# Designs tried in a protein design run: peptides against a protein of PDB entry 2MBZ. Part 107

Target 1, 143 residues: chain A of PDB entry 2MBZ
Amino acid sequence: GINLTPEEKFEVFGDFDPDQYEEEVRERWGNTDAYRQSKEKTASYTKEDWQRIQDEADELTRRFVALMDAGEPADSEGAMDAAEDHRQGIARNHYDCGYEMHTCLGEMYVSDERFTRNIDAAKPGLAAYMRDAILANAVRHTP

## One batch from the design tools (peptide; made by RFdiffusion4, then SolubleMPNN)

Design b2_p27_3_s2 (from b2_p27_3, 14 letters changed)
Fold by OpenDDE base, seed 1:
Structure b2_p27_3_s2 (fold): chain B 143 residues (1-143), chain A 27 residues (1-27)
Amino acid sequence: as target 1 above (143 residues)
Amino acid sequence: SVRTSAAALSWLSRFGGPLELGRRLLA
C-alpha cells in the first residue's frame, strides 16, 4: 500500500483511505500491466510526492466544478483540456493511460456507484461531466 | 469537501485503471 504512517496518511488524504481498496484490486486485477506499473511508480513516493498528487487532483476538481458552474459544455475546449490534464496526470503518476483507457475510466465513473458517490461528493453530476469531457477529449485526439 | 474530492481522484487514478481493465477482461 501507500508507504506512509497513519498520521501522514491523514495529513495527505484526510479521512479517505485509498488503501482500503487495494486488496480487492489485487485479488481481481493484480496481474494486469496497469497494476504493476502503478505499484512500481508509487513504491518510491514520499509524503511530499503524494501531497503533490493530491494538490494536482484538487486543482483539477476545482477546474471541473468551475466549468460546470459557468455552464460550459463538457465538450468545450476548457473541459476537454481539463480532461487531457487528468489523463496526463494518471500517465505520469500511476500507469500508461491512453485515450482508450481514459474513456473506459470515464465510463466506470458513472457506472460504478462507488466511484460516482466519491466523485459527486464535490458536486452532484461531476462524474458524468468528467465522463463526457473525457470522451470529447478522446474524440478530438483521434484524427 | 475539496480534500475528499482530491483523495477520491487519487484513488481513481491508482485503482481505476486496473479495475476497468479487469472488467473488460472479464466481460
Scores: peptide ipSAE 0.203, ipTM 0.758, DockQ to the pose 0.359; fails the geometry check
Fold by OpenDDE base, seed 3:
Structure b2_p27_3_s2 (fold): chain B 143 residues (1-143), chain A 27 residues (1-27)
Amino acid sequence: as target 1 above (143 residues)
Amino acid sequence: SVRTSAAALSWLSRFGGPLELGRRLLA
């Protein structure tokens, strides 16, 4: 799990605790490479590391919302660049995330209501917009 | 809130991969 005290977790995540889902993930998918990679990487993360990750996620959310509000298509250069930054952030912080994996994640964002509801809390339709941008970015980087 | 949204995305990034891989392997 996240190697933070309860106080540190509250400071970084507020009323949302990602570790609430760790048991389910471990039970169902604990034998995957992605799980092992994420577990190994995050084991050394400090409060400052997690805060940086949250700040990056917050900035990316604002960026996508701004693109939507401006009427930019999900396959615009701006939206695809945001999707690329999202992919690279996952790869840097958690586990290897190629374009195929990223596309799978995008599809999951719109097919699993738990993900859709959490993402769309920032803006209705954000999950679908991200999925479309992720797909477009994957296509432009695939020969 | 913004903080809650960022935390949710962090969860998705951390656990989304294993969730998706597990779903594919067990399907």
Scores: peptide ipSAE 0.156, ipTM 0.725, DockQ to the pose 0.322
Fold by OpenDDE base, seed 2:
Structure b2_p27_3_s2 (fold): chain B 143 residues (1-143), chain A 27 residues (1-27)
Amino acid sequence: as target 1 above (143 residues)
Amino acid sequence: SVRTSAAALSWLSRFGGPLELGRRLLA
């Protein structure tokens, strides 16, 4: 878990409860390299580290929403760049994330209703837009 | 809210990765 007080957790994560996923992941896939990397990286994270991560996520969400509002295609340079930043953010903060893995994540965002519901809370269709941008970004980096 | 969604996205990225890898391993 995260070594923060309930108040600190609320300040950083709001009403979202990350533990709802942690138990399931731990029980089913706790022996994967990605899980191990994530646990190792985050073990030393301070409240300020978590806040930074949330700020990055906030910025990314705003970027995608702005792109959608502007009518930019998901395969536009702007959308693909946002997808690339998303991939790199995962790599820095959680686990190694190549383009194949990123594409799989994108597909999961639209195929698992739990992910779709949480992502689309920011804007309806955001999960699908991200999936498309992630795929486009992967394609342009896999000639 | 955007903050809540962004927080969810962060955690989904953290835990969704292993979930997706698990699904691939089981497929």
Scores: peptide ipSAE 0.173, ipTM 0.740, DockQ to the pose 0.367
Fold by OpenDDE base, seed 5:
Structure b2_p27_3_s2 (fold): chain B 143 residues (1-143), chain A 27 residues (1-27)
Amino acid sequence: as target 1 above (143 residues)
Amino acid sequence: SVRTSAAALSWLSRFGGPLELGRRLLA
């Protein structure tokens, strides 16, 4: 799990409580490769590591919002590049994330209300925009 | 806030893979 004090968790994650999901995932899918990889990687993460991850996520969210505000299509180079950075971030910090997995994640963002609600908190329609950008990025990288 | 939503997104992305894999494996 996340080896942070309650105070540190609040500093990094704010009002969001990540512990609620760890138990659910462990019980249901704890034997998956992705889960094992994520647990192994994050076991050594410090508060500073988690903060950097959150800062990266903040920046990516702002990028997508800015793209939407500018009216850039989800299949624009800007949107696809943001999607690629998202994929690489998952791969670097959590588990191997190929384009197929990334596309599946994008679909989940719009099909599972828990994901949609949390993502769209930044901007209505962001989950759908991300899904479309993820798909476009996957297509351009698939020969 | 952006921080809270991004934190949730990051965490959901961490567990999104296992969740999605689980759904696919069970299908």
Scores: peptide ipSAE 0.193, ipTM 0.750, DockQ to the pose 0.358

Design b2_p27_3_s3 (from b2_p27_3, 9 letters changed)
Fold by OpenDDE base, seed 1:
Structure b2_p27_3_s3 (fold): chain B 143 residues (1-143), chain A 27 residues (1-27)
Amino acid sequence: as target 1 above (143 residues)
Amino acid sequence: SRRTAAAALAWASMFGGPLELGRALLA
């Protein structure tokens, strides 16, 4: 799991505890390269590293919300660029994330009600918007 | 809240979901 004290975990993640899903994640994806890469990379992460990751995620969330509020379609340059930055952030912090993998993540955002609820807490429909932007970004980068 | 959403996105990034698309296609 995340190598932080309970106090540090609360400071970084608040009421959301990623470790509560550790067993399910291991059961579903424990044999994947992505899982191994993520465990290897994050094993050395400090509280500051996790906080940076949260800050990046928060910034991305705000960016997508702003795009939605502005009425920008999910296949706009702005939305696709945000999706690309999201993909690159995953690649940098967790595991190799190609466009196919990213598409799978997008589908998870809308197919797993837990993700949908948590994401849409920022803005209703955000999960679907992100999924659509991820798909659009994948399409424009796939000849 | 935005923080909850951010945490959810981080979680999704950390643990991936390569099998989700396949499951959706088979459903």
Scores: peptide ipSAE 0.176, ipTM 0.740, DockQ to the pose 0.453; fails the geometry check
Fold by OpenDDE base, seed 3:
Structure b2_p27_3_s3 (fold): chain B 143 residues (1-143), chain A 27 residues (1-27)
Amino acid sequence: as target 1 above (143 residues)
Amino acid sequence: SRRTAAAALAWASMFGGPLELGRALLA
């Protein structure tokens, strides 16, 4: 799991406890390459590494919210670029993330109510907007 | 909260299961 003390986990993740999902994740995805890659990469992560990952996610959230507030469509250049940065962040921090894999993640954001609720806490409809931007970005990179 | 949303995105990246989901989508 995440190699942090309980106090460090609270400092980084706050009231959101990723450990509560560890058993479910292992049960559902434990035999996948993505899971193995993520475990290998994150095994050496420090508190500062996890904080950076959270900061990147927060920045991405703010970017998408700003795009929505500006009325930019999910298939705009700005929205697709934000989706691309999201994909690259996953690839850098966790596991190889191709465009098809990214679209699957986007679908999960709107299909799993737990993700939808947590994401939309920043702005209603954000999960759907991100899914659409992810799909559009995948399409433009898959000629 | 925004922090909770960020944590959710991080969780998806850390522990997401796109491979099995992909199989379901292709069925």
Scores: peptide ipSAE 0.154, ipTM 0.737, DockQ to the pose 0.507
Fold by OpenDDE base, seed 2:
Structure b2_p27_3_s3 (fold): chain B 143 residues (1-143), chain A 27 residues (1-27)
Amino acid sequence: as target 1 above (143 residues)
Amino acid sequence: SRRTAAAALAWASMFGGPLELGRALLA
């Protein structure tokens, strides 16, 4: 799991505890390359690293919300760029994240209620908007 | 909240497996 004290975990993640899903993830995907890469990369992460990751996610969330509030389509350049930054952030911090993987993530955001409710807590429909932006970004980068 | 959303996004990333999950959900 994440090598943080309960207090640190709360400071970084708040009421959301990613470790509550560790067993499920291990059972379902413990033998995948993505899982192994993530475990390897994050093994040395400090509280500051996790906080940075959360800050990046916060920034991304704000960007998407702002785009939605501005009425920008999910397939706008701005939205697709935000999606691309999201993909690159995953690749940098966790595991190799190609466009197919990213598209699957986007689909999960709208299909797994656990993600949907947490994402949409920032703004209703955000998960769907992100999914659409992720898909659009993948399409524009796919020959 | 934004914090909750960020945590959810981080979860999706840090644990891997979204490809398999996505494929399963689309099946």
Scores: peptide ipSAE 0.168, ipTM 0.737, DockQ to the pose 0.473
Fold by OpenDDE base, seed 5:
Structure b2_p27_3_s3 (fold): chain B 143 residues (1-143), chain A 27 residues (1-27)
Amino acid sequence: as target 1 above (143 residues)
Amino acid sequence: SRRTAAAALAWASMFGGPLELGRALLA
């Protein structure tokens, strides 16, 4: 998966190591197109590439937190735009991510406690807020 | 922490299993 040294992984991901879930992911979704595309794209990624991805995620997190703190609804234009940027980031970095797939990811944020706990570490309720924004963004782009 | 949340999002983006969830949501 990620061909970084343990130290490099710590520098980029901190205490969270995505590779600790590699076996589970392979067992559950190893035959999916998304997994295949991600594996192919990320095979050439450098430490700088992974850091860029983390920086994008960090910026997005701060953006959503700011929206929540401002009391903006998850279906506000600002929140939906943040969700759209998230979707596009996934598409650029990992795999083709349509609106339906994006809504599935959003649902995972609230249905998998591991994701909920980690996401909400930035702000309680962030996972649910992101899910709702993702859904709203998908709806506004549905003909 | 913020970094932990960002890492979690990266994990979701890389290995979220959206197709499995999609099938479940459509059922």
Scores: peptide ipSAE 0.186, ipTM 0.749, DockQ to the pose 0.527

Design b2_p27_3_s4 (from b2_p27_3, 9 letters changed)
Fold by OpenDDE base, seed 2:
Structure b2_p27_3_s4 (fold): chain B 143 residues (1-143), chain A 27 residues (1-27)
Amino acid sequence: as target 1 above (143 residues)
Amino acid sequence: SVRTSAAALAWASMFGGDLALGRALLA
């Protein structure tokens, strides 16, 4: 799991404990390349690394919310660029993430109630907006 | 909260999605 003290975990993740899902993730995806890549990369992560990842996620969330508040459609350049940055962030921090993989992650955001609830805590409809932006970004980068 | 949302995104990124990985396994 994440090599942080309970205090450090709270400092970085707040009330959310990612380790609570470790067993489920291992059972469902433990034999996948993405899982292996993520475990390998994150094994060396410090508290500062995790904090950076959370800061990037916070920034992305604020960016999408701002786009929604501005009335920008999910297939706007701004929204698609935010989706691209999200994809690249996953690739940089966790595992290789192509456009098809990213699209499927977006679908999970709206299909898994746990993700939908947590994401929409920032703004109702955010998960759906992200999914749509992710899909649009994938389409524009696919012949 | 924003932190909760960020944590959810991190979880998705760290472990992937069932749909994404499911397709990858079937490919």
Scores: peptide ipSAE 0.131, ipTM 0.740, DockQ to the pose 0.432
Fold by OpenDDE base, seed 1:
Parts: structure tokens; sequence; C-alpha cells
Structure b2_p27_3_s4 (fold): chain B 143 residues (1-143), chain A 27 residues (1-27)
């Protein structure tokens, strides 16, 4: 789990506690390379590291919301670039994330109501928009 | 809220997905 104090966790994540899913994550992904990579990489993360990750996620959310508000399609260059930045952020902070992996994550955003609910808290339909942008970005990078 | 969404995205990024294809790719 995240080795932060309860106070630090609240400061970084607010009312959302990622560790509440620790058991489920271990059951579903505990034997995957991604899980191992993430555990190894994040083991040394400080509060400031986690805060940086949240700041990056905040920025990404704002970008997608702004694109939606502007009426930009999910396969626009702006939306696909935001999706690419998201993919690269995962690769940088957690585990190797190719385009197929990223597409699977996008599908999870709309198939798991827990993700949909939390993502759409920023804007209704955001999860679906992100999924579509992720897919479009994957397609444009597929030879 | 934006913060809640960001935390959810971070969670998704940390642990991947559980779709059949996703599980195969992660294994």
Amino acid sequence: as target 1 above (143 residues)
Amino acid sequence: SVRTSAAALAWASMFGGDLALGRALLA
C-alpha cells in the first residue's frame, strides 16, 4: 500500500483512499508485471511524489474537460494529445503502458461503475470521452 | 470533484484493468 500517514493521505487524495482497493487489486493483478513494476517504483515515493502525480492528474482532467466544453471531438488532435500524455504519465510513474494496455484502461473507465462515477464527478461523460480519446490515440499510433 | 477524479485516475494508472484482454496483456 501507499506508505503515507492518514493525514498525508488525506492531504494528497482527500476523501478518496486508493488503499481501500488494495485487496481487490492484489487479487486481480497481483501476479502481473505491471503490479510488480508499480510496487517497485512507488515503494520509494514520498508525499511530494504522490502530490505531483495528483497534480498531473488534475491537469489532465482540466484539459479533457476544457476540450469537451469547447466541443472538440475525442479524436481531435488536442484530445489525442491529452490521451498520449496520460499514457506517458502512467509509464513514467507506474509501469510500462503500451497503446493496447492504455485502451484496456480506457474500457475499464466506462465498464467499472466505480471509475465512471469518480471520473464523471468532474464532468458527466468524461470517462467515455477519455476512453474514446485513448482509443483514437492508440489508433493513430498503430502502424 | 476534480480531486476525486484525479485520485481515481491515479488508482487506475497504478493497478491497470481487469478486462479479459487487459489481464492477458498484464500477465
Scores: peptide ipSAE 0.153, ipTM 0.741, DockQ to the pose 0.435
Fold by OpenDDE base, seed 5:
Structure b2_p27_3_s4 (fold): chain B 143 residues (1-143), chain A 27 residues (1-27)
Amino acid sequence: as target 1 above (143 residues)
Amino acid sequence: SVRTSAAALAWASMFGGDLALGRALLA
């Protein structure tokens, strides 16, 4: 699992413990390249690395919320750029993330209630907005 | 909260999405 003490995990992730999903992830994704890449990359991550990842996620969340509050459509350049940054962040931190994979993640945000509920805690409809932005970004890059 | 959302996003980023991927592969 994540090489952090319980205290460090709490500091970084709060009440969300990603390690509680380790078995589920291994069972579903253990044979994928993404899983292997993620394990290899994150094996050396320090608390500061994980905190950086969380900070990036926070910034992304705020960015999408701001776009929604401004009334920008999910297929606006602003929303699509945010989606692109999200995709690139995944690529840097975890595994190769092409547009197809990214759209799958977006669909998960609205199909897996666990993600929908957690994402929408920041703003109702955020998961759907992100999914739509991710899809739009994928479309514009693969016309 | 934003923090909770970040954690969820991190989990998704770390491990990907199985439901959407599964459906896409089966389609």
Scores: peptide ipSAE 0.116, ipTM 0.730, DockQ to the pose 0.436
Fold by OpenDDE base, seed 3:
Structure b2_p27_3_s4 (fold): chain B 143 residues (1-143), chain A 27 residues (1-27)
Amino acid sequence: as target 1 above (143 residues)
Amino acid sequence: SVRTSAAALAWASMFGGDLALGRALLA
């Protein structure tokens, strides 16, 4: 799992325990390249690295919420740019994330109630908005 | 909370998403 002490994990993730999903993740994706890449890349991550990743996720969340509050469509340039930054963040921190992978993640945000509930805690409908922005961004980058 | 949602997003980013895509990557 994540190479942090229990105390560090609490400081970074709070009440959310990513380790509780380790078995499920291994069963579903343990044989994929993405899983192996993530394990290899994150093996050297410090507490500060994980905190940075969380901060980036927070900033992205606030950005999407602001777009929704402003009434910007999910297929606006602003929303699609936010989706692209989200994709690039995954690529930078975890594994190679193409547009197909990204759309699969977006679909998971709305199809897995655990993700929907956690994402929508910031703003109702945020998961669906992010999914739509991810799809729009993928479409505009399709030749 | 915002932190909890960020952690959930991080989890998705760490380990991928769709099982069907996973099967395709195994082939």
Scores: peptide ipSAE 0.133, ipTM 0.731, DockQ to the pose 0.395

Design b2_p27_4_s1 (from b2_p27_4, 14 letters changed)
Fold by OpenDDE base, seed 4:
Structure b2_p27_4_s1 (fold): chain B 143 residues (1-143), chain A 27 residues (1-27)
Amino acid sequence: as target 1 above (143 residues)
Amino acid sequence: RRLGLGGLHHLMVGSLSNERLEAVRAR
């Protein structure tokens, strides 16, 4: 799992305990390249690394929320750019994330209620908005 | 408290089947 003390994990992740899903993730995805890549990359992550990752995620969330509040469509340039940054962040921090995988992740955000609830805690409909932006971004890069 | 995106999304991989992808793209 994540090599942080319980206190550090709380400081970084707050109420969310990623380790509670370790068994499920391993069972479902343990034989995938993405899983192996993530395990390899994150094995050396420090508290500061995880904090940075969480900060990036929070920033992206705020960015999407701001777009929604501004009434920007999910397929707007702004939303698609945010989706692209999201994809690149996953690729940098966790595992190779092409447009195909990104689209699948986006779909998971709306099809798995656990993800939906977690994401929509920031703003109702955010998961769907992100999914749509992710798809739009993928489409524009796959003419 | 962290915002939603900082939680599960990077830990779990979605379905990567071509069929699912095609269905999504076809919408």
Scores: peptide ipSAE 0.128, ipTM 0.715, DockQ to the pose 0.380; fails the geometry check
Fold by OpenDDE base, seed 2:
Structure b2_p27_4_s1 (fold): chain B 143 residues (1-143), chain A 27 residues (1-27)
Amino acid sequence: as target 1 above (143 residues)
Amino acid sequence: RRLGLGGLHHLMVGSLSNERLEAVRAR
């Protein structure tokens, strides 16, 4: 799992414990390339690394929320650029993330209530907005 | 409090199934 003390985990993730899903993740996807890449890459992550990742995620969330508040459609250049940055962030921090994979993740955000609830905590409808932006970004890059 | 994506970001790997990928490709 994540190599942090309980105190460090609290500082980085708050009341959320990512390790609560470790068994499920391993059982369902332990033999996938994405899982192996993520485990290999994150094995060396320090508290500072995880904090940076969380900060990047927070910034991206704020960016999407700002776009929504501004009335920018999910297929706007701004929203698609945010989606692209999201994809690249996943690739940098976790595993190879092509446009098909990214679209899959977007669909997961709206189909898995655990993700939907977590994402929409920032703003109702954010998960759906992200899904749509991710799809639009994928389409523009694979015409 | 962490915002939306922060908490579950690394768990994305654990929610990706081959079936879902195939469904996306079939669209």
Scores: peptide ipSAE 0.113, ipTM 0.711, DockQ to the pose 0.554; fails the geometry check
Fold by OpenDDE base, seed 1:
Parts: structure tokens; C-alpha cells; sequence
Structure b2_p27_4_s1 (fold): chain B 143 residues (1-143), chain A 27 residues (1-27)
């Protein structure tokens, strides 16, 4: 899992501990490329690295919420750019994330209630908005 | 407190199935 002390984990992740899903992830997908890549990349992450990742995620969340509040369509340039930044962030920090993979993740955000509840805590409907933006971004990059 | 996207990467991997990938490709 994440090689931080319990105190450091609380400081960085607060009430959401991603390691609570480690057993499920390992049992279902432990032999996949995405899992191996994530384990390899994150094995050396420091508290500062995790904090940066969380800050980037928070900023992106606020960006999507602001787009929704402004009434920007999910296929707007702003929303698609936010989706692209999300894809690139996953690729840098966790595992290779092409446009098909990203679209798959977007669908998961609305079909897995655990994701939906977590994401929509910031704003109701955010998961669906992200899914739509992710799809639109994928389409514009795969003509 | 942290907003929605924080820490989701582990759950992402856990829900990443071939079935979902095929569904995306079929669109």
C-alpha cells in the first residue's frame, strides 16, 4: 500500500483512505498492467509526492465544479481541457491512461456507487459531468 | 477536507475490467 505512517496518511488523505481498497484491487486486478504500473510508480512516493497529487486532484475538482456552476457544457473547451488534464495526471502519477482507458474510467464514475458518492460529495452530478467531459475529450482527440 | 478526486486511483484499478473496455470500444 501507501508507505506513509498512519499520521502522514491522515494528514494527506484525511477521512478517505485509498488503502482500504487494497485487498479488493489486488484480488480482482493484481495481474493487470495498470496495477503493476501503479505499484511501481507509487512505491517511491514521499509524503510530499502524495500531497502534490492530492492538491492537483482538489484543484481539478474545483475546476470542474466551477465549470458546472457557470453552466458550461461538458463538451465545452474548458470541460474537455479539464478532462485532458485529468487523463494526463493519471498517466503521470499512476498508470498509462489512453483515451479509451479514460472513457472506461469515466463510465466507472457513474456505474460504481462508491465513486459516485465520493465524487458527488463536491457537487451533485459531478461524476456524470466528468464522464461526459472525458468522453467528449476522447472523441476530439481520436478523429 | 479533501474533495472528490483525491485517492481514487486505487479504486480505479479495482474496477477496471475488460468488459468495460469492450463496451467503450463498441460505441
Amino acid sequence: as target 1 above (143 residues)
Amino acid sequence: RRLGLGGLHHLMVGSLSNERLEAVRAR
Scores: peptide ipSAE 0.125, ipTM 0.709, DockQ to the pose 0.521
Fold by OpenDDE base, seed 3:
Parts: sequence; structure tokens; C-alpha cells
Structure b2_p27_4_s1 (fold): chain B 143 residues (1-143), chain A 27 residues (1-27)
Amino acid sequence: as target 1 above (143 residues)
Amino acid sequence: RRLGLGGLHHLMVGSLSNERLEAVRAR
């Protein structure tokens, strides 16, 4: 799991406990390269690293919400750029995330109710908007 | 409180498939 004390986890993640999903993640994805890469990278992460990752995610969420509020289509340059930054953030912090992987993650955001509820807590329909932006970004970058 | 995006996406890795992307491209 995440190598933080209970207090540090509370400070960084608040009410969310990522370790509650550890067994499910291992059962479903334990044999994948993405799982291995994530474990290897995050094993050295400090509290400050996790805090930075969470801050980046929060900022990106706010950025998508602002795009939706402004009426920007999910296939706009702004939305696709936000999706690209999201992809790059995953690649930098967790595991190799090509456009195919990113597309699969986007579909999961709308098909797994746990993701949908967590994402849409910021704004209803955000998960679907992100999925659409991810798809659009993948299309423009895939010959 | 923290927003939900940062919490789960790196933990759950979906099965890789090009079906959806190809469907969008063919649209």
C-alpha cells in the first residue's frame, strides 16, 4: 500500500482511504505492468510527493469544471489539452499511460459507479465530460 | 476536502481495448 502513516494519509487524502481498495486492485490488476510500475514508483514517495499529486489532481479537476461552466465542448482545444495533461500526470506519477490506456480509464470513469460518484462530487456530469475529452484527445493524437 | 479524481484513477487499471476508440474514429 501507500507508505504513509495513518496521520499522514489523513492529512493528504482526508476521508478517502486508498488502501481500502488494495486487495481488489491486486486481484484484478496484480499481473499487469501498470500495477508493477505503480508499486515501484510509489514505494519511494514521501508525504510531500503524495500531497503534490493530490494538488495536481485537484487543480485539474477545477480546470475541467471551469471548462464545463464556460460551455466549452469536450472536444475543444482547452478540454483536450486538459485531458492531455491528465494523461501525462498519470504517466509521470504512476505508470506508462498511452492514449489507449487513457481511453480505457475514461470509460471506467463512467462505467464504475465508484469513480462516477467520486468525480461527479465536483460537478454532475464531470466524469462523462472527462471521458469525452479523453477520447477526443486520443483521436487527435492517434494517426 | 480532496477532490475524487486523485484518489482512485491510479489504483484501478482497466482492461486494454481499442474497440471504443475505433468506434469513435469510424463515426
Scores: peptide ipSAE 0.125, ipTM 0.705, DockQ to the pose 0.327; fails the geometry check

Design b2_p27_4_s2 (from b2_p27_4, 12 letters changed)
Fold by OpenDDE base, seed 3:
Structure b2_p27_4_s2 (fold): chain B 143 residues (1-143), chain A 27 residues (1-27)
Amino acid sequence: as target 1 above (143 residues)
Amino acid sequence: RKLGLAGVHHLLIGSLSNEKLEEVRKR
């Protein structure tokens, strides 16, 4: 699992315990390449690394929310750039994430209720907005 | 406060296979 003490985990994740989902994730996708990449990459992560990942996720959430509040379309340069940063963040922190995979993740955000509820907790419709921005970003970067 | 993009979200994403993603895309 995550190589942090219980105290460090609490400091980084608060009331959320990531270990509570590890068994489920392993049972569902433990033999997949993406899982192996993520486990291998995160095995060396420190408290500071996990905190950085949390901060990056929060920043991206705020960024998308701000775009929505400003009325910027999901296919605007600003929204597509945010989607690109999201893709790169996944690739940097977890596993290889090309544009096709990113598009699939975007679709999952609106088709899997667990993801939709988690994302839309920040702002209703955020998951759909992200999906649209992800798709637009993929289109502009592929022939 | 934390805005919820990480946590469960990143763990689930980190374990997604190509096969699972293809299933989502076919929907």
Scores: peptide ipSAE 0.106, ipTM 0.689, DockQ to the pose 0.425
Fold by OpenDDE base, seed 1:
Structure b2_p27_4_s2 (fold): chain B 143 residues (1-143), chain A 27 residues (1-27)
Amino acid sequence: as target 1 above (143 residues)
Amino acid sequence: RKLGLAGVHHLLIGSLSNEKLEEVRKR
């Protein structure tokens, strides 16, 4: 799992512990390239690395919320750009993430209630908005 | 508490399911 002390994990992630899903993820996806890539990359991450990743995620969340509050459509340039940055962030920090993979992630955000609940904690409907932005971004990059 | 997406990334690997791929292909 994440190579941090319990105290460091709390400082970075607060009440949410991603390692609580380690067994499920390993059982379902342990033989995939994405899993292997993620385990390899994150094995060397320091507290500062995880904090940076969390800061990036927080910024992206605020960005999507601001777009929703402004009434920007999920297929607007702003929303699609935010989705692109999200895709690139996953690629840098976890595993290769093409546009098809990204659309699969977006669909998971609305079909897995655990993700929906976690994401919508920032704003109701955020998961659906992200899914739509992710799909729109994928379409514009894959005509 | 923090509201960022970073905490859920481990579970994102679940999107590799055949069901998710089929849903994408229908679009």
Scores: peptide ipSAE 0.117, ipTM 0.694, DockQ to the pose 0.482
Fold by OpenDDE base, seed 4:
Structure b2_p27_4_s2 (fold): chain B 143 residues (1-143), chain A 27 residues (1-27)
Amino acid sequence: as target 1 above (143 residues)
Amino acid sequence: RKLGLAGVHHLLIGSLSNEKLEEVRKR
């Protein structure tokens, strides 16, 4: 799990309780390489590390929102570059994330209401926009 | 504090279904 005090968790995640999903994650992914990699990487994360990760996520969110507000298509170079940065961020902070995995995650963003609600809280349709950008980015990097 | 994409991503990863993964892989 996340090695933070309750106070630190609140400071980083607010009212969102990450511990509520620990059992679900373990049940579904406990035997996967992604789970192992994530646990290994995050085991030593400090509050500052988690805050950095959240800040990066927030920045990426703002970047996608700005692209949408500017009317940039999800398959624009700007949107695809944002998707690539998203993929690389997952790879650095959590687990290896190839283009196949990334497209799977993108599809989840629009099919799992828990993700959709959280993502679209920043801007309606953001989850779908990200999914499309992720797919476009994967396509341009696939022979 | 509101969670960003990375926070939602890593904390809700368990919601990713095998069916969805297989669906994408078969495309």
Scores: peptide ipSAE 0.118, ipTM 0.693, DockQ to the pose 0.467
Fold by OpenDDE base, seed 2:
Structure b2_p27_4_s2 (fold): chain B 143 residues (1-143), chain A 27 residues (1-27)
Amino acid sequence: as target 1 above (143 residues)
Amino acid sequence: RKLGLAGVHHLLIGSLSNEKLEEVRKR
């Protein structure tokens, strides 16, 4: 799991503790490539690493929210670029994330209430907007 | 509260099972 004290976790993640689902994830998907890659990459992460990852995620959230507030379509260049950055961030920090995988993640954002509630806490409809942007970005990169 | 997507990724690993991916693809 995340090698931080409860206090450090709170400083980085706030009220959300990613490790609250560790046992469930391990039991259900402990033998998947994504799980192994994530565990391998994050095993050496420091508090500063996690903070950086969180900052990147926060920035991305702000970008999507700003795009939504501006009325930019989810298939706009700006939204697709944000989706691409999201994909690349996942790839760098957690596990290999191609466009098909990213599209699947986007679909899960809107189909699994746990993810929807988490994401939409920033702005109602954000999960759906991200899903659409992710799909559009995948399409433009899949000739 | 902080609303980063980093926490979501740990949840997503569970969602990344072949079964779950196929379920999503079927929708």
Scores: peptide ipSAE 0.098, ipTM 0.683, DockQ to the pose 0.465

